Peptides against a protein of PDB entry 3J47. Designs and how they scored, part 9

Target 1, 121 residues: chain A of PDB entry 3J47
Amino acid sequence: IRLTNQLKSLKGLQSKLKDVVEYLDKVINKELPINHTILGKLQDVFNLLPNLGTPDDDEIDVENHDRINISNNLQKALTVKTNDELMVIYISNLVRSIIAFDDLIENKIQNKKIQEQRVKD
Target 2, 69 residues: chain B of PDB entry 3J47
Amino acid sequence: YEEKEESNLAATKSMVKIAEQYSKRIEEEKELTEEELKTRYVGRQDPKKHLSETADETLENNIVSVLTA

## One batch from the design tools (peptide; made by RFdiffusion4, then SolubleMPNN)

Design b1_p28_2_s2
Fold by OpenDDE base, seed 1:
Structure b1_p28_2_s2 (fold): chain B 121 residues (1-121), chain C 69 residues (1-69), chain A 28 residues (1-28)
Amino acid sequence: as target 1 above (121 residues)
Amino acid sequence: as target 2 above (69 residues)
Amino acid sequence: KLQEELKKKLEEAKKEFDEFLEKVKKLL
């Protein structure tokens, strides 16, 4: 469910960005007037979310290293913190996997002991 | 789209809290592992099963955390 | 033997996780 929602949001953003690019190209080619309302809303979105969707803005503000980012693009600015969190999650999953394996081994050992007892009886 | 964005924002806020809780879950997982060890000696299946179940729950929570991250 | 090695690896992984959590807490 969550992954599906993230993918849907990403696809929606991608479609919107494509529409904006197509619009900008038409404006540059003088085929359409500049829609000030769309541009203003886009600018507001950029002001609220400065690092969302511009991989080409050279100022990946390295200063936001300390925040958790859900968005891959914002994750670049926060990549260090996000990588650390991902690493923690990975290690945690590994630890859980190891525990589960330990339990499996113990279960196998117990089963073997039970079988050995049955052979002695 | 907006509902998903709102859900992602809520999930992000929850993830910070999950990270704090994760440390506690690791300790709980260790305790369960000790119980499994004790159960191996005592021959009581119940503590071992409980350990395995808690390890699984801890794993699921980490997977959810990864999916949230 | 194998179980003991697995437990040791688990303890190491938990330690690394705890250290990472501490780093994250310092960064937050």
Scores: peptide ipSAE 0.426, ipTM 0.846, DockQ to the pose 0.011; fails the geometry check
Fold by OpenDDE base, seed 5:
Structure b1_p28_2_s2 (fold): chain B 121 residues (1-121), chain C 69 residues (1-69), chain A 28 residues (1-28)
Amino acid sequence: as target 1 above (121 residues)
Amino acid sequence: as target 2 above (69 residues)
Amino acid sequence: KLQEELKKKLEEAKKEFDEFLEKVKKLL
């Protein structure tokens, strides 16, 4: 139940991010006028989301490269650290997925045993 | 600049803490998986279910950590 | 067989994750 809710939340976030990217691309291509209401909502989302790296902050202080493993959204230096953290998270998710699959297999085996018992009765 | 650096440092420290918690959760998940294997031989469904639930919780926490990272 | 293979893959993935975590800790 909790995993399903988390997955749903993640999917919702992914969909929203995709919509934002598509909107930004259309604005850049001048296909759509800048919708101030959408931009305001995006800004609110960006303010609530840990800073999604807007590429426009030119002054990436190089010194923060080594320390910031966590946030993908900050500077190019932050990107490397974020990549490592993302890899850790990815591996973690993979491990959890494998465990969940093992449990699923076991549940299937148990279900088969229950079915075999029911057929014998 | 300084405020951003402080925020990044705090985020990094939080991530290290998450990584440590994750390592501990992986160990807990391994223990549960071993118990599930033993339980398959013993034919008791309950310990296996508990292990599965703990593995799922560990996965959920990692996903949340990824989303917050 | 399939469960044993899955368990082996899980152990490998956990090991890789732990190694990655240690690398991250060394870089922080």
Scores: peptide ipSAE 0.438, ipTM 0.842, DockQ to the pose 0.012; fails the geometry check
Fold by OpenDDE base, seed 3:
Structure b1_p28_2_s2 (fold): chain B 121 residues (1-121), chain C 69 residues (1-69), chain A 28 residues (1-28)
Amino acid sequence: as target 1 above (121 residues)
Amino acid sequence: as target 2 above (69 residues)
Amino acid sequence: KLQEELKKKLEEAKKEFDEFLEKVKKLL
């Protein structure tokens, strides 16, 4: 569900960016007037959205390496942080798996002990 | 889209909180592991079961955290 | 033996997680 929502948000942003590009092209071609209000709101959204560049604008020097951002472009710098967080989650899962394995071993030992007791009775 | 953005924002805030809780959960998991070891030695099944359950809950929370990342 | 090795791995993993968590806290 969450990943699907993130993907949907990304797709929505991509579509909106495409619409803006198409609008800008039409304005350059003098086919449509520039709606400054929509463009300003979109710019505000882009400024508030951690640099959600399109996948192709890979080259933006995002100085902010440290913040886990939901957005892939800031996530390039944040991919280090996100990778670290994912690593932590991975380590945590590993730890839990180890504990679960220890419990399974103990359960097996207990079951064996119960069987040995039943054979003695 | 808005619901997903709100969910992602809430998840990011929750991720910070989860990170703090995770450190605490790791400690709780260690305590439970010690109890399981003690239970194995003493033969008290109940503390061991509780440890296993807490470890599982901790694992589930980590999986949810990964899915929320 | 296997259980001890598993515990050692668990402790190492927990340490790495705690170190990572501290880094994340500094970044937030």
Scores: peptide ipSAE 0.446, ipTM 0.850, DockQ to the pose 0.012; fails the geometry check
Fold by OpenDDE base, seed 4:
Structure b1_p28_2_s2 (fold): chain B 121 residues (1-121), chain C 69 residues (1-69), chain A 28 residues (1-28)
Amino acid sequence: as target 1 above (121 residues)
Amino acid sequence: as target 2 above (69 residues)
Amino acid sequence: KLQEELKKKLEEAKKEFDEFLEKVKKLL
C-alpha cells in the first residue's frame, strides 16, 4: 500500500512536470500567453527543489543533509543520509535473516531429536 | 495524489523514528539470540519461541523501514 | 559448525550496525 501511494505520487509529479514542459514550449512558440499562476507554482516547486545547478563545493550546509533526494547537492547530502539509512536497514535485515536462520536450524535439530526419541520407543 | 503525498510524509517521519529505534532493535535481537542459545542448552522450547517471535518482529520492522525508505 | 558461523556473522553485523549508529549520532 505505502509503496503504491509513493509510486502514484511520483507518477502524478511526473505528469505535472510533463504538462509544465508542454506549456513552456507553447509559450516559447507564442502559441499561448504566459499563465502567471502556473509559472508561479512551478517557480515555487523549483525553489523547493534543491538547486541542481552550481557545484559550489563549500556550502554543504550540514543542517539540510536530512531532507529528500530531489536535487543534486542537497540531494547528494540527502543521498548520503538515505544511503546510510539504507545501509542500516540492510544490516538490520541481514541480522534478522541470520537470527531466523539460527531458529530454523534449532527447529530442525529439535525435530531430529524428537524423531530419534520416537524410534527408540 | 494528495493522500499519497501525506502517506509519504508520514513514512519519512516514521523512517526517522525507525532509525532511532534500530539500535534498540539490534540489542533486542542480540538478547533473543542469547536466550535462544541458552534455551537450546536448557531444552526449554518456550524461551526459544519467544526469541524467534521477537527476531521476526524485529525483521518485519526493518522490512517496513526499507519499504518506507 | 553452521550455527556457530551464523552467530559469528550476526555478531559482526551487529557490531557494524552499532558502529554505524555511533557515526550517525556524531553527525547529528
Scores: peptide ipSAE 0.434, ipTM 0.855, DockQ to the pose 0.011; fails the geometry check

Design b1_p28_3_s2 (from b1_p28_3, 9 letters changed)
Fold by OpenDDE base, seed 4:
Structure b1_p28_3_s2 (fold): chain B 121 residues (1-121), chain C 69 residues (1-69), chain A 28 residues (1-28)
Amino acid sequence: as target 1 above (121 residues)
Amino acid sequence: as target 2 above (69 residues)
Amino acid sequence: SLEEKRKEVLEKLLEEAKKKGLIKKVEI
């Protein structure tokens, strides 16, 4: 169930991302005005999409100064933040998985000891 | 423009909060690991079980957080 | 041995936890 839900969410995000890209292209081409709602949705999608390529911190082209840059910078910042959050979540999940695995191993060891004791007995 | 800025700020704050929560969960997992180590030495099953349960809960919460993010 | 594997897993967990702790320090 959870995996299926995750997959569904991922698919939804993918679709939304595609729509946003298409929209952004139209905006760049001056075919459509900038729609803040779409940008917000895109941010949400980016926030949900953790580890797309970490833009190396270095190549954040700081240079595009104008108002578009501020929005892009904010969007980038939100994206970075989202990526960081996702990274944290990922690491946490890994840690939990490892702990769970350790516990499983311990349980197995204990079970083995119990079996050995029963055989002695 | 302003609405977007506010939304971004709110999102940022939410992210920070999630990070803090995650950090706390990680610490809980560490505690469980220590208890498990102790239990290995003492042979006490109960502390190990508790640690495992806490780790699992932490994991679940992280997964939910990821899904919600 | 199973015990050795357990120790290895525990060590990995500890390392990951340390990394996360470092991340916290960076976020603060």
Scores: peptide ipSAE 0.394, ipTM 0.838, DockQ to the pose 0.011; fails the geometry check
Fold by OpenDDE base, seed 5:
Structure b1_p28_3_s2 (fold): chain B 121 residues (1-121), chain C 69 residues (1-69), chain A 28 residues (1-28)
Amino acid sequence: as target 1 above (121 residues)
Amino acid sequence: as target 2 above (69 residues)
Amino acid sequence: SLEEKRKEVLEKLLEEAKKKGLIKKVEI
Protein backbone atom coordinates (compact mmCIF):
# COMPACT_ATOMS: atom_id res chain seq x y z
CA ILE B 1 0.00 0.00 0.00
CA ARG B 2 2.68 2.57 0.98
CA LEU B 3 4.87 1.71 -2.02
CA THR B 4 1.88 2.02 -4.35
CA ASN B 5 1.07 5.42 -2.89
CA GLN B 6 4.69 6.51 -3.32
CA LEU B 7 4.65 5.35 -6.93
CA LYS B 8 1.42 7.23 -7.57
CA SER B 9 2.88 10.38 -6.01
CA LEU B 10 6.05 10.01 -8.09
CA LYS B 11 4.00 9.59 -11.27
CA GLY B 12 2.05 12.72 -10.42
CA LEU B 13 5.28 14.63 -9.88
CA GLN B 14 6.65 13.32 -13.16
CA SER B 15 3.56 14.50 -15.02
CA LYS B 16 3.78 17.94 -13.42
CA LEU B 17 7.47 18.15 -14.24
CA LYS B 18 6.74 17.29 -17.87
CA ASP B 19 4.13 20.04 -18.02
CA VAL B 20 6.63 22.49 -16.57
CA VAL B 21 9.31 21.50 -19.08
CA GLU B 22 6.84 21.91 -21.91
CA TYR B 23 5.89 25.33 -20.59
CA LEU B 24 9.55 26.35 -20.27
CA ASP B 25 10.23 25.23 -23.85
CA LYS B 26 7.31 27.32 -25.08
CA VAL B 27 8.65 30.33 -23.17
CA ILE B 28 12.16 29.84 -24.56
CA ASN B 29 10.71 29.61 -28.06
CA LYS B 30 8.70 32.83 -27.40
CA GLU B 31 5.47 30.96 -28.06
CA LEU B 32 4.17 32.02 -24.65
CA PRO B 33 4.93 34.98 -22.41
CA ILE B 34 7.09 34.39 -19.37
CA ASN B 35 4.87 33.75 -16.38
CA HIS B 36 6.89 34.71 -13.31
CA THR B 37 4.54 32.85 -10.99
CA ILE B 38 4.99 29.62 -12.93
CA LEU B 39 8.76 30.14 -13.03
CA GLY B 40 8.81 30.73 -9.28
CA LYS B 41 6.81 27.56 -8.70
CA LEU B 42 9.11 25.68 -11.05
CA GLN B 43 12.10 26.93 -9.12
CA ASP B 44 10.46 25.75 -5.93
CA VAL B 45 9.82 22.38 -7.55
CA PHE B 46 13.43 22.20 -8.74
CA ASN B 47 14.61 23.08 -5.26
CA LEU B 48 12.42 20.28 -3.95
CA LEU B 49 13.50 17.81 -6.62
CA PRO B 50 16.46 15.67 -5.68
CA ASN B 51 19.26 16.17 -8.17
CA LEU B 52 19.22 12.70 -9.66
CA GLY B 53 22.00 14.07 -11.91
CA THR B 54 25.75 13.35 -11.75
CA PRO B 55 27.51 15.16 -8.82
CA ASP B 56 30.49 16.23 -10.98
CA ASP B 57 29.29 19.34 -12.83
CA ASP B 58 31.19 21.87 -10.66
CA GLU B 59 31.24 24.45 -13.48
CA ILE B 60 28.84 27.08 -12.24
CA ASP B 61 29.87 30.15 -14.24
CA VAL B 62 30.41 32.63 -11.34
CA GLU B 63 30.53 35.66 -13.68
CA ASN B 64 27.10 37.28 -13.73
CA HIS B 65 27.16 39.52 -10.59
CA ASP B 66 23.54 40.58 -11.10
CA ARG B 67 20.84 39.91 -8.45
CA ILE B 68 19.76 37.11 -10.76
CA ASN B 69 23.11 35.44 -10.17
CA ILE B 70 22.77 35.68 -6.40
CA SER B 71 19.30 34.20 -6.69
CA ASN B 72 20.66 31.50 -8.98
CA ASN B 73 23.56 30.84 -6.61
CA LEU B 74 21.20 30.64 -3.67
CA GLN B 75 18.90 28.42 -5.67
CA LYS B 76 21.88 26.32 -6.68
CA ALA B 77 23.06 26.13 -3.09
CA LEU B 78 19.56 25.16 -1.98
CA THR B 79 19.44 22.61 -4.78
CA VAL B 80 22.80 21.20 -3.64
CA LYS B 81 21.58 21.00 -0.05
CA THR B 82 18.38 19.35 -1.18
CA ASN B 83 20.37 16.93 -3.29
CA ASP B 84 22.64 16.12 -0.37
CA GLU B 85 19.63 15.45 1.83
CA LEU B 86 18.05 13.30 -0.84
CA MET B 87 21.31 11.41 -1.25
CA VAL B 88 21.44 10.77 2.47
CA ILE B 89 17.86 9.51 2.41
CA TYR B 90 18.59 7.34 -0.61
CA ILE B 91 21.68 5.82 0.97
CA SER B 92 19.81 5.22 4.22
CA ASN B 93 17.05 3.46 2.35
CA LEU B 94 19.60 1.32 0.56
CA VAL B 95 21.26 0.39 3.85
CA ARG B 96 17.90 -0.50 5.37
CA SER B 97 16.99 -2.56 2.32
CA ILE B 98 20.26 -4.45 2.51
CA ILE B 99 19.81 -5.13 6.23
CA ALA B 100 16.28 -6.33 5.58
CA PHE B 101 17.54 -8.53 2.78
CA ASP B 102 20.23 -9.99 5.03
CA ASP B 103 17.60 -10.76 7.63
CA LEU B 104 15.47 -12.48 5.00
CA ILE B 105 18.43 -14.62 4.00
CA GLU B 106 19.08 -15.48 7.65
CA ASN B 107 15.44 -16.43 8.11
CA LYS B 108 15.65 -18.61 5.03
CA ILE B 109 18.77 -20.31 6.38
CA GLN B 110 17.07 -20.91 9.70
CA ASN B 111 13.99 -22.30 7.99
CA LYS B 112 16.16 -24.62 5.96
CA LYS B 113 17.92 -25.85 9.11
CA ILE B 114 14.56 -26.47 10.78
CA GLN B 115 13.39 -28.46 7.75
CA GLU B 116 16.58 -30.51 7.74
CA GLN B 117 16.11 -31.28 11.43
CA ARG B 118 12.52 -32.36 10.82
CA VAL B 119 13.61 -34.73 8.06
CA LYS B 120 16.17 -36.33 10.38
CA ASP B 121 13.57 -36.73 12.91
CA TYR C 1 10.90 37.91 -2.77
CA GLU C 2 11.28 38.22 1.01
CA GLU C 3 8.37 35.85 1.65
CA LYS C 4 9.92 33.31 -0.71
CA GLU C 5 13.26 33.67 1.03
CA GLU C 6 11.64 33.11 4.40
CA SER C 7 9.79 30.07 3.07
CA ASN C 8 13.04 28.71 1.61
CA LEU C 9 14.83 29.30 4.91
CA ALA C 10 12.10 27.44 6.78
CA ALA C 11 12.29 24.60 4.26
CA THR C 12 16.08 24.47 4.65
CA LYS C 13 15.77 24.31 8.44
CA SER C 14 13.27 21.49 8.08
CA MET C 15 15.68 19.66 5.79
CA VAL C 16 18.52 20.03 8.31
CA LYS C 17 16.29 18.54 10.97
CA ILE C 18 15.43 15.64 8.65
CA ALA C 19 19.15 15.09 8.02
CA GLU C 20 19.80 14.93 11.76
CA GLN C 21 16.98 12.45 12.20
CA TYR C 22 18.37 10.43 9.34
CA SER C 23 21.81 10.34 10.97
CA LYS C 24 20.24 9.00 14.17
CA ARG C 25 18.37 6.36 12.17
CA ILE C 26 21.61 5.28 10.50
CA GLU C 27 23.15 4.79 13.93
CA GLU C 28 20.15 2.69 14.98
CA GLU C 29 20.65 0.57 11.84
CA LYS C 30 24.29 0.01 12.79
CA GLU C 31 23.27 -1.15 16.24
CA LEU C 32 20.83 -3.56 14.67
CA THR C 33 23.54 -4.93 12.41
CA GLU C 34 25.78 -5.49 15.42
CA GLU C 35 22.97 -7.33 17.19
CA GLU C 36 22.47 -9.48 14.11
CA LEU C 37 26.17 -10.33 14.11
CA LYS C 38 26.01 -11.20 17.81
CA THR C 39 22.91 -13.31 17.24
CA ARG C 40 24.63 -15.10 14.38
CA TYR C 41 27.44 -16.09 16.75
CA VAL C 42 25.15 -17.06 19.63
CA GLY C 43 22.83 -19.01 17.31
CA ARG C 44 19.76 -17.36 18.86
CA GLN C 45 17.05 -16.58 16.31
CA ASP C 46 15.31 -13.95 18.44
CA PRO C 47 18.07 -11.28 18.47
CA LYS C 48 18.39 -11.58 14.67
CA LYS C 49 14.68 -11.07 14.29
CA HIS C 50 14.86 -7.99 16.49
CA LEU C 51 17.70 -6.60 14.38
CA SER C 52 15.69 -7.22 11.22
CA GLU C 53 12.65 -5.50 12.68
CA THR C 54 14.68 -2.47 13.72
CA ALA C 55 16.29 -2.29 10.26
CA ASP C 56 12.82 -2.41 8.70
CA GLU C 57 11.63 0.35 11.01
CA THR C 58 14.64 2.46 10.06
CA LEU C 59 13.89 1.84 6.36
CA GLU C 60 10.27 2.82 6.84
CA ASN C 61 11.31 6.02 8.59
CA ASN C 62 13.65 6.87 5.72
CA ILE C 63 10.88 6.28 3.19
CA VAL C 64 8.56 8.53 5.19
CA SER C 65 11.31 11.17 5.31
CA VAL C 66 11.68 10.98 1.51
CA LEU C 67 7.94 11.37 1.08
CA THR C 68 7.88 14.33 3.47
CA ALA C 69 10.89 16.01 1.85
CA SER A 1 26.83 -22.20 1.57
CA LEU A 2 23.76 -20.13 2.46
CA GLU A 3 25.65 -18.89 5.52
CA GLU A 4 28.52 -17.69 3.35
CA LYS A 5 26.09 -15.80 1.13
CA ARG A 6 24.62 -14.17 4.21
CA LYS A 7 28.08 -13.10 5.36
CA GLU A 8 28.75 -11.60 1.94
CA VAL A 9 25.51 -9.63 2.08
CA LEU A 10 26.36 -8.37 5.57
CA GLU A 11 29.80 -7.28 4.39
CA LYS A 12 28.26 -5.41 1.46
CA LEU A 13 25.86 -3.72 3.84
CA LEU A 14 28.71 -2.66 6.11
CA GLU A 15 30.61 -1.25 3.14
CA GLU A 16 27.59 0.74 2.04
CA ALA A 17 27.09 2.05 5.57
CA LYS A 18 30.75 3.12 5.65
CA LYS A 19 30.33 4.93 2.33
CA LYS A 20 27.36 6.80 3.78
CA GLY A 21 29.43 7.79 6.78
CA LEU A 22 32.05 9.18 4.43
CA ILE A 23 29.42 11.21 2.55
CA LYS A 24 28.31 12.80 5.83
CA LYS A 25 31.90 13.79 6.58
CA VAL A 26 32.18 15.55 3.22
CA GLU A 27 28.96 17.51 3.81
CA ILE A 28 30.20 18.99 7.09
Scores: peptide ipSAE 0.378, ipTM 0.828, DockQ to the pose 0.011; fails the geometry check
Fold by OpenDDE base, seed 1:
Structure b1_p28_3_s2 (fold): chain B 121 residues (1-121), chain C 69 residues (1-69), chain A 28 residues (1-28)
Amino acid sequence: as target 1 above (121 residues)
Amino acid sequence: as target 2 above (69 residues)
Amino acid sequence: SLEEKRKEVLEKLLEEAKKKGLIKKVEI
């Protein structure tokens, strides 16, 4: 039940993330206007995320100071941060899945040992 | 979409708390792994069960964190 | 053996936990 609920939750998150990506792609392709409210909320989410302090020195092309570039850089930074958060969540879920799998294997080993003892008796 | 935005704001506030809890959950996961290792050596079923339960709780918390994210 | 497979899974878990710890160190 819990694992199923977790999977459902993960699927819900994945769907939501997909919707965000689709929206962002539409914005990039100029098919939809930038929703400032969505961007603001994403930004708020990013601001609440601990400062991922490593600016990898990827050449911030400093040149295009236009408000659009700041927005794009901020969006890129926010996207990277969101990706990092998603990665952490993914890794955490993976670790939990592995632990659960290990427990299953251990239970199987124990059951096998119990069965072997019963056969000896 | 608006409901999602309100949910995202609440989620964002929860995310900070989740980050703190995440560190604790990672430690709980390590404890479970250690207990599993110990149980593998000692053959005591009870510590292994406890470790598994803690791992499951950690997993649930991570999923809730992901859903809140 | 099932026991060997369990050890391998545990080792993978430890490695993932280390990676998470590294991610935390990078976030700090």
Scores: peptide ipSAE 0.389, ipTM 0.828, DockQ to the pose 0.012; fails the geometry check
Fold by OpenDDE base, seed 3:
Structure b1_p28_3_s2 (fold): chain B 121 residues (1-121), chain C 69 residues (1-69), chain A 28 residues (1-28)
Amino acid sequence: as target 1 above (121 residues)
Amino acid sequence: as target 2 above (69 residues)
Amino acid sequence: SLEEKRKEVLEKLLEEAKKKGLIKKVEI
């Protein structure tokens, strides 16, 4: 039960991440105006969501003061750490899902064999 | 700031340790899955179930550890 | 085949485990 819930949460996160990527691509392609509210929420999500390793986009606003850089570096480090942790959780959940799926397949094979044996009998 | 950096370093070290533990648990889970495969060929349902349960428990513990960390 | 699907799932599991091992190496 708990494992299944974690897998579901991870799938939800993956879906959200995909939506974010699609949104970012649309913004890059100028198909959608930069919605500051969405960007702010995305930033909040990125601040809350582990930095999936795209290092490049944060380089642009170099100009603002030293404290922001330290906070950003710390936030980046925390985000990277959080990303790594979330990735580990994600992979763990995937592994559990695969094992659970394997067990389901095995159970199905066993059930089929039992049924085939009953028909032969 | 230095205290926070030290705390972050300690947290990072703890995370590395958790990652190592996680990797070890994944390897253990893989071994369990291989045993399940072997058990599947042997036709003994009980060992496979036990292996699956152990793998699930190992993964649960890993997730809990990562979430707690 | 159900067995083939099982093997595929196991292979995916192994690949994920390897990726986790790689992630661990990156964390060091």
Scores: peptide ipSAE 0.394, ipTM 0.828, DockQ to the pose 0.014; fails the geometry check

Design b1_p28_3_s3 (from b1_p28_3, 11 letters changed)
Fold by OpenDDE base, seed 5:
Structure b1_p28_3_s3 (fold): chain B 121 residues (1-121), chain C 69 residues (1-69), chain A 28 residues (1-28)
Amino acid sequence: as target 1 above (121 residues)
Amino acid sequence: as target 2 above (69 residues)
Amino acid sequence: DIEEKRKEVLNKLLEEAKKKGLIKEVVL
């Protein structure tokens, strides 16, 4: 039940992200006027979205004015912090999955030993 | 701008608290794994089951933390 | 045979866990 709910939530998020990308593409192509409210919400979503991207693309061009740089640096710092938190969560989930798998293996070994004893009796 | 900064600061503080809780849960998972190792040597089924259950609980808590973050 | 395969899978999972634990140490 929980896994199914997580998958449903993730699928909903993916659909929303797709709609956002499609809107951004239409704005870039001048097919639609720039809606500042949508852009602001998108920026908030991007600030809330863990950077699922590879850690190596540090080269976002620094050239925009000091206030934008402070906002971008804060946004970058918030994104890094969010990414670090997501990494921690991911690692914990992996550790839990490993422990659960170890237990499954042990249970299977025990079940096999019980079956072997029953065949000897 | 100020309200947004305050909201971001509050969110950041919540994230730090989640990270601390997560670190504590990881330590609890390690203790469970050690107990499983001990139980494997003692040949008692019950401690291994308890370790498995606590590892599963820790996994569930991380999944909930990911969904809440 | 089956028990050995299980031990191998367990060891592989433990190695993957250790590798991910090391990633945490680099990010901290």
Scores: peptide ipSAE 0.369, ipTM 0.831, DockQ to the pose 0.010
Fold by OpenDDE base, seed 2:
Structure b1_p28_3_s3 (fold): chain B 121 residues (1-121), chain C 69 residues (1-69), chain A 28 residues (1-28)
Amino acid sequence: as target 1 above (121 residues)
Amino acid sequence: as target 2 above (69 residues)
Amino acid sequence: DIEEKRKEVLNKLLEEAKKKGLIKEVVL
């Protein structure tokens, strides 16, 4: 259920991004007037995106190719961060499972001792 | 879509908080494991149960955290 | 650092499980 909801969200985001790109292309081609409200909402979405590190280097006339590479690198960094967080959660779950298993074994040992005592009585 | 974006934003904020809480939970799990070891020596069933319950709660919180990520 | 700390916790739990004989009983 949750993975399906995440996948649905990601698909929805991808569709919305595609619609935005298509809209921006139409605006660039002068097929549609610049809708400031849509641009404002897009800017709000970009601002709600974790500050995708404006490199503080004001001076680099980095060709549009490098900006795409920076965006890809940042998306990669976010993916790595998400993977690290998932790994952390996995390790925690493993640790809890081990503790719970240790308790189960101790309970089994105690139950066995109680049974052995009852057989001796 | 908006509800999902809000849920993802809340999940991301929760994930950062979860990372901090996770570090704390790992320490709590270690303390619990030490208490379980102590309880094994004391032979008291009740402290072991409490340790197990706290480990389970810590596990559940991590699962909820994974599910929220 | 965080991963290393987690490995340390896991190793500690594994050593505790070994000390408790848990690993031996699961293998039997």
Scores: peptide ipSAE 0.400, ipTM 0.842, DockQ to the pose 0.008; fails the geometry check
Fold by OpenDDE base, seed 4:
Structure b1_p28_3_s3 (fold): chain B 121 residues (1-121), chain C 69 residues (1-69), chain A 28 residues (1-28)
Amino acid sequence: as target 1 above (121 residues)
Amino acid sequence: as target 2 above (69 residues)
Amino acid sequence: DIEEKRKEVLNKLLEEAKKKGLIKEVVL
């Protein structure tokens, strides 16, 4: 069930990413106005993809720098937030894995004690 | 498509809430770890079980949070 | 750094696990 849900979520993300790319292309081509909702979703996708390379510092013309800087600052802030959330989730999973391991060890010790007691009886 | 957009927005809001809950869950996990230590010395199986269950629930919630992210 | 904080949390968890004696009794 969980793996199937993960696969479904991943497929859904892939489809949404495609839609966002298509939307961005339309916005670049001035076919559509900038939709803040789509831009927010794109930020969410970029935050989920930490390693999709920084678009190389290709000389994006200076005049777009201020609007791109505000969008990049918001995107960076959302990226930082998502990275922080992912980090928290990762740490949580590690903590739980350690506790689960500790419980497994304790269960093994208890089972060994039970077996030793059965041999004495 | 729209359903997924709403799901992602809900997921982001849930992540913020999960981050807050995570700090609390870490503390609950520590408490459970201490109870397990005490239970190991006292031989009380029930506190250790409750610790394990709470840790597992915490883990499941984190996994669901990762899947929703 | 975020990675250092992660290592610190992991080390704290590992120390707590060690303090719980879980690692020593399995070796016996």
Scores: peptide ipSAE 0.396, ipTM 0.841, DockQ to the pose 0.009; fails the geometry check
Fold by OpenDDE base, seed 3:
Structure b1_p28_3_s3 (fold): chain B 121 residues (1-121), chain C 69 residues (1-69), chain A 28 residues (1-28)
Amino acid sequence: as target 1 above (121 residues)
Amino acid sequence: as target 2 above (69 residues)
Amino acid sequence: DIEEKRKEVLNKLLEEAKKKGLIKEVVL
């Protein structure tokens, strides 16, 4: 469910971005007048997009760490964080699997001891 | 779309909380593993069973966390 | 022999679990 929702949100964003590009192309071709309201909203969106092009702003806006798969530098930092988080989850799953295997081994040893005791009686 | 974004934000906040809870659960799982080691010597099945169940529950929660990440 | 192998596997698993617990402490 969650992955499907994220994928739907991403598809929605992609569709909106495509519509904006198509609108900008029509404005460039003088087929439609410039809608200043749409342009203002687009500028706001671009200003909210982490600056892919300026390496010098060390202000990694901490607020964008969760959402932006789109910016290569912030995406790199986010990818590192996501990789670390996935690594923690993987390690933890492995630990749980190990414990479950230890219990299975113990259960098998106990069952064998019970069988050996029944053969001695 | 908005409901999914809100659900995703709630999921991310839940992931941070899950990471903290996960740290605690790993410590609990480790403590239980030590108890299992002790119970292996004592021959009492019940603490080991409880450890196994807790480890399994912890595993399931991580799988769910991975699927939600 | 089988019981000894099981103990070895258990110990290896416990060691891996400990290493992973330590890795988690470093990542957190």
Scores: peptide ipSAE 0.418, ipTM 0.846, DockQ to the pose 0.008; fails the geometry check

